# Peptides against a protein of PDB entry 3J47, part 8

Target 1, 121 residues: chain A of PDB entry 3J47
Amino acid sequence: IRLTNQLKSLKGLQSKLKDVVEYLDKVINKELPINHTILGKLQDVFNLLPNLGTPDDDEIDVENHDRINISNNLQKALTVKTNDELMVIYISNLVRSIIAFDDLIENKIQNKKIQEQRVKD

## One batch from the design tools (peptide; made by RFdiffusion4, then SolubleMPNN)

Design b2_p26_5_s4 (from b2_p26_5, 15 letters changed)
Fold by OpenDDE base, seed 4:
Structure b2_p26_5_s4 (fold): chain B 121 residues (1-121), chain A 26 residues (1-26)
Amino acid sequence: as target 1 above (121 residues)
Amino acid sequence: SSEIEQARKLAEELEKLVEELLKQLE
């Protein structure tokens, strides 16, 4: 039961991340304007995930020791199979962070669709 | 624009990492 719930949470996270990618693609394609509030929240998430294997990895804030520790543990949690309680905690916090702004992303997409429909009418 | 592209890349990489984790746990 516990493992099942954890997997469900991860699946939810994956779905939300897909939404984020799609949102950013729309911004890149000039379909949506840049929303700096959403970007700020994304940056907060990415700052917890250093060294994801991309050349465009964000710089680690060396001045924030606590964040560095959290980031390292979270990174490890995402790359190593484990039932560690710490993994559960860090993933849960990440999921909550993504969910916190997912509704904003969805609302912006929906509002754009509504505006487009109004123009057609 | 460059920042947005970087964010997209990072989000995509994170999505892949979560996918891989799920594959390992299932």
Scores: peptide ipSAE 0.214, ipTM 0.810, DockQ to the pose 0.337
Fold by OpenDDE base, seed 1:
Structure b2_p26_5_s4 (fold): chain B 121 residues (1-121), chain A 26 residues (1-26)
Amino acid sequence: as target 1 above (121 residues)
Amino acid sequence: SSEIEQARKLAEELEKLVEELLKQLE
């Protein structure tokens, strides 16, 4: 039951992140306008994860000790097969942050898909 | 635009990490 709940939470997180990536791709390709509210929320999320292993991610904010610890523990939990309780806490907090702007993202993506389908018809 | 690209990359990496975890747990 615990593992099942963890999987459900992770699947939800993955789905939301996929929406984020798709939205950002649309913005990069100039298919959607920039939504600064969404970008601000994303920045808040990523500030909790300063070291996701990207080549350009060399930023170490020593002043944000708690955020660094959360990021390190989350990364470890996401890369190693584990049933760590801390993973659930960190993922839950991250999911809550993402949900705050996901509805806006989804609405924009859906509207664009509808428009694209109309053009193909 | 560079900030948006960085955000996309970070989001993609996080998505990948979650995917790998799911793969290991299923």
Scores: peptide ipSAE 0.223, ipTM 0.817, DockQ to the pose 0.352
Fold by OpenDDE base, seed 3:
Structure b2_p26_5_s4 (fold): chain B 121 residues (1-121), chain A 26 residues (1-26)
Amino acid sequence: as target 1 above (121 residues)
Amino acid sequence: SSEIEQARKLAEELEKLVEELLKQLE
């Protein structure tokens, strides 16, 4: 039962991350304007994962070995079963940051759709 | 913008990591 609950929580996290990707795609495609509040929350996430996704991040963060270690530890925690209290803290902060702006993303998308429908009517 | 594109890629990577974790647990 505990495992089931954990899986459910992870599925929820995955869904929220998918929302983030979809939002960013819409911004890139000029379908939505930039929301600086959302971007600020994303920056909080990226502070925990400075080197993920881009080779350029490694160059920028090479001066801060602590941030590199945090990123590496978080990646390891997500791919390998590791009992590390610090990793748990970092993951928790990451999850909280994602949850903090997920509703903002959804609201922005919905408001845009409503406005578009009003123009068509 | 390059920053937004980087953010998107990071989010995708994190999503994939969570997906892999789920696959390992299921």
Scores: peptide ipSAE 0.213, ipTM 0.810, DockQ to the pose 0.322
Fold by OpenDDE base, seed 5:
Structure b2_p26_5_s4 (fold): chain B 121 residues (1-121), chain A 26 residues (1-26)
Amino acid sequence: as target 1 above (121 residues)
Amino acid sequence: SSEIEQARKLAEELEKLVEELLKQLE
């Protein structure tokens, strides 16, 4: 049951990250205009990653932005049960932030499609 | 811009990381 829940959560996270990549590709390819609100939320998410597994290190440090540290912390946070309450809070906030900007991405794409259809009509 | 491209690369790397974690757990 625990493993099933973890897998479900990871699959959901993967799907949302895929949406982010696709959105950014659309912006890069000039298919969508840049949205600073979405980018700001994405930056907030990324800034939280170095703190996963290290709740006592709440301040952004250059060493925490190391890819190895991010990867290891994320792996630990997602696969290992911990009694660290602060870690749970950070993970929860991270997930909520991802959901929030994913919704923004979806809304932006949908609104653009609607507008394009109206212009074609 | 370069900043958006960097964000795209980071997001892709995280996506791949999650995928690898899933593969390890399954």
Scores: peptide ipSAE 0.211, ipTM 0.814, DockQ to the pose 0.383

Design b2_p26_7_s3
Fold by OpenDDE base, seed 3:
Structure b2_p26_7_s3 (fold): chain B 121 residues (1-121), chain A 26 residues (1-26)
Amino acid sequence: as target 1 above (121 residues)
Amino acid sequence: LLNEIKSLEQENEELLKEVEELKKKI
């Protein structure tokens, strides 16, 4: 039961992340206007992420040594094959954050698709 | 099941990195 629920949650999360990528690509391509409310909610999601170690994040903001250590422990928990409690907490927070704004992203993508269809007819 | 979970976790981490990189371009 628990593993099946985790699998369902991760599949749901994956679908929503793909919808976020599709949204951001449309914003970059100027197909959709920038929505600062969606971007702000995405920022809140990323603030819950450990530093994903992009080689361009050499801005070690030295003021958050405790946040960096928690972030490195969470990143290590994600990269290490251990079903660590920290990884489960992290994924659970990420899923909750994405669910909280999902309807807003989907509604914007759908509304654009409907408008594009109406212009072709 | 556990291998499928791990594969989904890795793919979701890659998608999160892509979203972060796309966000930096906006």
Scores: peptide ipSAE 0.207, ipTM 0.819, DockQ to the pose 0.500
Fold by OpenDDE base, seed 2:
Order: C-alpha cells, then structure tokens, then sequence
Structure b2_p26_7_s3 (fold): chain B 121 residues (1-121), chain A 26 residues (1-26)
C-alpha cells in the first residue's frame, strides 16, 4: 500500500513535470506569451527543492588518498539514499505547490492545440 | 516496485534539472 501510493504520486509528478517542460518549450519558441505568475510559482517550487547537487560539483575531490574513498563512497551512497529519501518528502510538498498552477499550464497548452487545429481546418 | 520507484525518482530529478535549465533561458 505505502509503496504503491508513492509510485502513483511519482507517476503523477512525472506527468506534471513533462507538462511544465512542454509549456517552457512553447514559451521559449514564442508560441505562448511569458506568464510571470507561472514563472513565479515555478520559482517557489525550486526554492522548496533542496539543492539537487549537480554530480559535477562533487568531482573536484578525486585527488586525496585511498583511505578516505571508502568513507566518501559510503557517505555518497548514504547522501544519494538520503537525497532519494528526502527527495520523496520534498516531492510530496512540491506536488502540493504544482497542483496550484498545473491546471493553468494544461489549459494553456490545450487551448493552443485547439487554436492550431482550427487554423488547419 | 522499489526499482520502479527509484527509476521514477531519477527520471523526475532529471526532469527537474531540465525545467531549471529551460527556466534560465526565459
């Protein structure tokens, strides 16, 4: 039950993130006007994310000593596992913020598709 | 189930990074 609910929540979030990507691509391509309210809410979502450490900032410590590497691999595995577990907690909070603006994004994407179809007919 | 959850977590992290990079272009 708990794992099935987590899976359902993660699938829901993935769908919403894909809709956000599609929206941002349409804004970049000037197919939709910039909506500062959507961008502001998207910023609020990112401010609720812990720094998703880019894997590239952790590569700068590769040069110090074979005895620290076992602690760093365990700490990296614990940090990855803690980041994955924390990410599930943060994702649950993000889903609440995303629900508050997702209907606006989807409605704009759908309205644009309907307008494009009406120009082809 | 656990492997599918972990895969979705990784895919969602990648999508969040993509959204952040797309947002920097606007």
Amino acid sequence: as target 1 above (121 residues)
Amino acid sequence: LLNEIKSLEQENEELLKEVEELKKKI
Scores: peptide ipSAE 0.211, ipTM 0.818, DockQ to the pose 0.429
Fold by OpenDDE base, seed 4:
Structure b2_p26_7_s3 (fold): chain B 121 residues (1-121), chain A 26 residues (1-26)
Amino acid sequence: as target 1 above (121 residues)
Amino acid sequence: LLNEIKSLEQENEELLKEVEELKKKI
């Protein structure tokens, strides 16, 4: 039961992350206007994440290397210990945060499609 | 089950990195 619920939650998270990627691609391609409320909620998601250890290629500041290593080690320790209660709580909070703005993303995409249809008619 | 969970965790980590990179381009 617990593992099946974790698997279902992770599959739900993956679907929502793909929807966020598609949204961001549309914003980058200027197919959608920048929505600062959505970007703010994405920032809140990342602030809840242990640092994913993408080095910002643009700041080789030697002082960030230790924080990046600690956060990468924390992320690796989290990903290796799939049974950690803290990870389950973290993923649950992340999923809740994503669900809380999913309706906003979908409503904005749909509203734009409706406006584009109305301009063609 | 456990291997599928690990695969999904890795894929979700990669997707989160992609979201972070895309966010930096905005």
Scores: peptide ipSAE 0.210, ipTM 0.813, DockQ to the pose 0.507
Fold by OpenDDE base, seed 5:
Structure b2_p26_7_s3 (fold): chain B 121 residues (1-121), chain A 26 residues (1-26)
Amino acid sequence: as target 1 above (121 residues)
Amino acid sequence: LLNEIKSLEQENEELLKEVEELKKKI
């Protein structure tokens, strides 16, 4: 029961994240107007997430080649694993923020799909 | 189940990074 509910929640989140990506791509492509309320609450979501390691912090120190690779792989694996445990908590907060957009994003995407269908007919 | 949960967690983290990069471009 608990694992099935977690799986269902994560699948629901993945669907919503894909809808956010599709929305942002449409905004970047100037297919939808910028909604500052959406962007503001997306910013609130990212401010609640610990920095999802930008790949730019991985350039720390080329010169201690053999002892640091095991420690950095273990620290990266522990950081990834700690990120995985924290990710469930941050995902839950993210889901709450994204649910507050669902009606607005989905209504805008659907309205555009309906307009594109009406132009093809 | 646990492996599928971990896969979904990783895919959702990648999607979050993509959303962050797309947000920086706006």
Scores: peptide ipSAE 0.208, ipTM 0.819, DockQ to the pose 0.402

## One batch from the design tools (peptide; made by RFdiffusion4, then SolubleMPNN)

Design b2_p27_5_s1
Fold by OpenDDE base, seed 1:
Structure b2_p27_5_s1 (fold): chain B 121 residues (1-121), chain A 27 residues (1-27)
Amino acid sequence: as target 1 above (121 residues)
Amino acid sequence: LKEELEKLKKLFEKLLEEVDKLLEKLS
């Protein structure tokens, strides 16, 4: 039961991450307008995970030792060298962090597809 | 702005790759 729920959560995360990548690609390609609310929420996910950033993220906001430790643990967990259980726990936390904007992202993608189809008809 | 969006996209792609690896390992 627990493992099945963990796998389900990971599959959910996978789907959401694909949607995020697709959304960002559309924004970059100017197929969708920039939505600062969505982008802000996406950035917040990484602000909670500063060590997921590029090596150039030298801006260790020194102020939150706890956030740095959590981020370090998450980065370690994302490296396939750590305990699989810890990886699942940290990934599950990421799922929770991005649930709030998933519907908004999907709606933007769908609305664009609908508009494009209407223009072709 | 475009450069920052590309960086953000790459970060999510990397995270997606790690999730894919985890799913493969756990399945």
Scores: peptide ipSAE 0.294, ipTM 0.855, DockQ to the pose 0.512
Fold by OpenDDE base, seed 5:
Structure b2_p27_5_s1 (fold): chain B 121 residues (1-121), chain A 27 residues (1-27)
Amino acid sequence: as target 1 above (121 residues)
Amino acid sequence: LKEELEKLKKLFEKLLEEVDKLLEKLS
């Protein structure tokens, strides 16, 4: 059950990522209008990824530089021949976090159903 | 703006590639 659910969740993530790539392709090709809200959310996803860069860029420079620098650092981390293994580890951790979050949501839903049944009884 | 979108797309493509590799390892 757990392994099957994890595999299913990972397949779900794969599908979502494909959808994101397809969306971006459509925006680039001007088939869809630019939606800054969506793009902002996608950028936020990258901001949540652990910086594969060296921890030394702790330079406290201004808010707008941070977004560009994080995007550039992630881009640099993803474009630099970072050891494919390290990237896999980070993605694996991200996937595990997503799966754990999904499990928490499911548990909350189940607990709510159990409480509703107890009140009827 | 288009260049930044292309960069963003490339990032997600790489992320997708890594997820594909993970799926292959788990299957």
Scores: peptide ipSAE 0.277, ipTM 0.843, DockQ to the pose 0.544
Fold by OpenDDE base, seed 4:
Structure b2_p27_5_s1 (fold): chain B 121 residues (1-121), chain A 27 residues (1-27)
Amino acid sequence: as target 1 above (121 residues)
Amino acid sequence: LKEELEKLKKLFEKLLEEVDKLLEKLS
């Protein structure tokens, strides 16, 4: 039961991350307008996790020791199979940050799809 | 701006890839 719920939560995160990537792709391709509120929140997520996807940023300002620790712990939680509980904790924190704007992302994507359908009709 | 958006997208794609790997391993 607990493991199934953890997998379900992780699948939820996967879906939300796909939505974010799709949204960013649409903005880059100028299919959607730039929304600074969404982009700001996305940037905030990475500001909390500075080492996510940047293995080579040697110049992490020493002043953010807590952020470095959180990032390292998240990366460890994502790579270490044996600590499912730690994974759930750190992923849940990330999910909470994403959920705060996910509805807005989905609404923007849906509105665009509706507009595209109306143009084809 | 476009370059910064591409960087941001790449970061989320990497995170998504890690989540995908985790799901594959757990499945």
Scores: peptide ipSAE 0.290, ipTM 0.851, DockQ to the pose 0.479
Fold by OpenDDE base, seed 2:
Structure b2_p27_5_s1 (fold): chain B 121 residues (1-121), chain A 27 residues (1-27)
Amino acid sequence: as target 1 above (121 residues)
Amino acid sequence: LKEELEKLKKLFEKLLEEVDKLLEKLS
């Protein structure tokens, strides 16, 4: 039961992450307009990551360092088996943050697909 | 702005990759 629920939650997270990547790709390709509200919320997702930084990464340029550290900390949090509780808390917070903009992302993607189909017909 | 978007996209792609790995391990 617990594992099944965790797997379901993780599959949900996977789906939402795919939607985010697809959205960002469309914005980068100028298929969708830039929405600063969505982008701000996406950035907030990363800012909610626990600062699981090892103190030793002193030498990387602060802005890139923070993003790289966040990414590395996230990867560590997801891959380190010994910290399952923190991983669950982290994923739960991430999911809650993603849900806050999911409807908007999906609506934008769907609207664009509908418009593209109408132009081809 | 485009560069920042690409960076953000890469971060989410990495996260997605880790989630995919976890799902593969659990399945």
Scores: peptide ipSAE 0.298, ipTM 0.854, DockQ to the pose 0.499

Design b2_p27_5_s4
Fold by OpenDDE base, seed 5:
Structure b2_p27_5_s4 (fold): chain B 121 residues (1-121), chain A 27 residues (1-27)
Amino acid sequence: as target 1 above (121 residues)
Amino acid sequence: KKEELLKLKELFEKLLEEVEKLLEEIE
């Protein structure tokens, strides 16, 4: 039961992450307009993911190391089976953030597909 | 702008890949 619910939640997260990647591709390809509200929420997701590298290393320059380090620390968070409680908290916050704009992403993608179909007919 | 979007996409692709690996390990 608990494992099945975790698996279901993780499958939900996988689907929502695919929708985010598809959205970002459409924005990069200029198929969709830039939505600063969506992009801001996507950035906030990464800013809310704590640096899951050890509470010990003081002071290294905040402008180019942090984004690559967030990716590596998030990968490390997801691969470190020994910190399942923190991973569940962060995934839960990530999922909550993604759900709060998923309907807006999907509605924009669908509205664009409908417009493209109407131009072909 | 475009480079920042590409970096943001790469971060979500990496997160997706790790979630997919975790799913494969649980199934």
Scores: peptide ipSAE 0.327, ipTM 0.876, DockQ to the pose 0.518
Fold by OpenDDE base, seed 2:
Structure b2_p27_5_s4 (fold): chain B 121 residues (1-121), chain A 27 residues (1-27)
Amino acid sequence: as target 1 above (121 residues)
Amino acid sequence: KKEELLKLKELFEKLLEEVEKLLEEIE
């Protein structure tokens, strides 16, 4: 039961992360307009992760560092099997942040796919 | 702007890769 629910939650997270990457590709390729509200929420996903950086990751560039460190700390938290409870907390916070824009991302991707089909016919 | 979008995409791709690795280790 617990493992099946965790697996289902991770599969849900995988699907949503694929949708985020697909959305970002469409914005980078100018297929979708830049939406600062979505991009702000995507950035907030990382900023809301508890900084598990022990203060011992030495010296390189404070402004690019916090975002890279948060990503690396999340990756480290996800790879470190020894702290399953903290991994679940991070994944849960990440999922909550992703759900807050998911409907808007999905609707934009779907509407664009429908328009692209109509132009090919 | 475009560089920030590319950095943000790379962060989500890396997070996706770690979630995929965790799924492969569970299955």
Scores: peptide ipSAE 0.343, ipTM 0.882, DockQ to the pose 0.453
Fold by OpenDDE base, seed 4:
Structure b2_p27_5_s4 (fold): chain B 121 residues (1-121), chain A 27 residues (1-27)
Amino acid sequence: as target 1 above (121 residues)
Amino acid sequence: KKEELLKLKELFEKLLEEVEKLLEEIE
């Protein structure tokens, strides 16, 4: 149940990130006008994400032998679990920010389509 | 302007790739 809801939320995030990339492509291609309120909110999303960089494989010092490994594996598992729990909190805040933003993107795309139809008529 | 939009797109593509990796690890 909890994992299924996390997976569903993550699939929702994936879909919305694709919509954001498509929106940015349309703005880059001059198919949509630059909206500074939209772009500011997208930048705020990155400032609120802790670096989802996997702690660079550069902090896995593969050098210390025999007897700290159970505490280090538990501490690594707790750090990974805490990182995953923090990532879920940050992803949840990101998803809320993206949902509040998706209505703004979709409304702007629709308003442009309506204006392009009204200019053809 | 165009360079800033391209950098912002690249950041979203990286975030999307990371979310896709996390989905593949969970499934």
Scores: peptide ipSAE 0.328, ipTM 0.874, DockQ to the pose 0.452
Fold by OpenDDE base, seed 3:
Structure b2_p27_5_s4 (fold): chain B 121 residues (1-121), chain A 27 residues (1-27)
Amino acid sequence: as target 1 above (121 residues)
Amino acid sequence: KKEELLKLKELFEKLLEEVEKLLEEIE
């Protein structure tokens, strides 16, 4: 039961991350306007996650010992099976952040479609 | 701007890949 609920939550996170990547592709391809409110919130997710995805040993002199400890705990929680509780806390915060963007992303996609229809009429 | 969006996309792709890897390791 607990593992099945965690797996379902993680599958939900995977789906929402795909939606965010697809949104960013549409913005990069100019298929959507740049929304600074969405992008600022997406950046805030990464500002909470300062070490997601560098295995490259190249010196970022990060002035703040507390941010390094939070990032190392997150990276260790994502890469090391031994910290399931910390992983669930971090994933839950990511999920909450991403869900709060989903409604905003969808609203902006719809608003653009409505504007494109109004320019054709 | 475009480079910042590309970097932001790459970071979400890496996070997605790690979540997919964690799913594959649990199944």
Scores: peptide ipSAE 0.331, ipTM 0.875, DockQ to the pose 0.430

## One batch from the design tools (peptide; made by RFdiffusion4, then SolubleMPNN)

Design b2_p28_2_s1
Fold by OpenDDE base, seed 3:
Structure b2_p28_2_s1 (fold): chain B 121 residues (1-121), chain A 28 residues (1-28)
Amino acid sequence: as target 1 above (121 residues)
Amino acid sequence: EEEEKKKLEELKKKLEEGKKFAEQLFAE
């Protein structure tokens, strides 16, 4: 039950991320007008995402101790949640691959049996 | 040919074990 809900939530997130990319592509291609309110909200979302790519901004000045603790707790919570979500994606892809290989193996075994029968007749 | 078939059947068995493990994880 819990993993099914995580998978559903993750698929929902993936769909929303795809919709955002498609929206941005339409804006870049000038098919849609630039909506500064939407872009501002997207920037806010990206600013709330833990910097997945810069371990090196250790130089942001010491003056906001309360923001650092909230950021670290949020980053830790997001890292744990992201790891759980990534694990669910990984398992889902693994299951899909297992099913595809099982079907392929069964088809190969059946085709071989049919060929062996045709050689005996 | 028979040795190849045996290897495919062994692979199938391992894949089915992996499938069951994944199904158990999703049952929670």
Scores: peptide ipSAE 0.027, ipTM 0.560, DockQ to the pose 0.020; fails the geometry check
Fold by OpenDDE base, seed 5:
Structure b2_p28_2_s1 (fold): chain B 121 residues (1-121), chain A 28 residues (1-28)
Amino acid sequence: as target 1 above (121 residues)
Amino acid sequence: EEEEKKKLEELKKKLEEGKKFAEQLFAE
């Protein structure tokens, strides 16, 4: 009973993560307008995630500041957006793996209990 | 056999902790 409820909650989480990915894809494809409130909430969620190492974007010493700044801010914004999407996909896959692992653990525990009972009988 | 059961229970506990963390992230 408790495990089934936890599995249901985790499936709900997986569904929510999928919805987030689908939303981001629609925003990338310009099918939906950018909702800054939703993006802000997603950023807050990502800020609560343990720092899955941002690849050190620190060392691109490119001395040509002026014309590249708008393109680099857009490219950085696109790269940040892409990284955020990749993180959401990663979390979704992690959640799926967690569910599968939970089912495996429960099945192994049950099978072991059945074998232990058969040896006692 | 009992040692394997203990390891499996520990993994189950860690998994439950991970589920709770995930639930907190999306509770909004």
Scores: peptide ipSAE 0.023, ipTM 0.546, DockQ to the pose 0.083
Fold by OpenDDE base, seed 4:
Structure b2_p28_2_s1 (fold): chain B 121 residues (1-121), chain A 28 residues (1-28)
Amino acid sequence: as target 1 above (121 residues)
Amino acid sequence: EEEEKKKLEELKKKLEEGKKFAEQLFAE
């Protein structure tokens, strides 16, 4: 039961990771504008545990009011989406690491018990 | 040997806590 739930969660995370890759491919293919703020936050999230801080409204220079509001809302929405996607990648890697370490520990404990039994015989 | 076993069991406990945390993040 527990392993099946972990596999289901991992498959869900893998699907979300695919969505991230597809988004990045659209940016690479120039279908979406490169947002340097997103790229910087990407690097920060890879280097730092994602602080669940609300994206500080870092001053995007609001010099042109009406066309900028739609572009800024889209850029903000893309930034939030990318942050969520990076969190999914981080959690996916964390879960995979936890599973791998649990299996390693269990294997070491079992091997030790087998050795202790062989020394007593 | 017993001390090493104790350290492994402690690490196992920490991993189980990490698994529970991950399960909570996926339940939302």
Scores: peptide ipSAE 0.024, ipTM 0.542, DockQ to the pose 0.030
Fold by OpenDDE base, seed 2:
Structure b2_p28_2_s1 (fold): chain B 121 residues (1-121), chain A 28 residues (1-28)
Amino acid sequence: as target 1 above (121 residues)
Amino acid sequence: EEEEKKKLEELKKKLEEGKKFAEQLFAE
């Protein structure tokens, strides 16, 4: 049950990241105006991503196999634990950013409606 | 202007789906 919920959570996070990419593509293609407040908050979210780039262990020289395996297992275990803790912080910050974008979008919709009413009067 | 409004409403809908998903993640 917990692993299935974590996998569902990851799939939903992946879907949200896809929606963010689609938004960025629309901004890059000039289909939407650049909003620096949105971009700044997205940058804050990306800066809080756990470093999922452990550099590929493929370049660690073959000659020290036995001592390197214990250090690599401890580094992997610490990295996994740190990544899990950072993932919780990341998800929390992502949620805060999503809420802040919702408020920004609602404010823009309201301001546009007010301007359209003022032009009709 | 109407097309920009439609794009903004679509973005809002996706964001609300995001918020609901996040609320489910923390409730479980």
Scores: peptide ipSAE 0.024, ipTM 0.551, DockQ to the pose 0.021

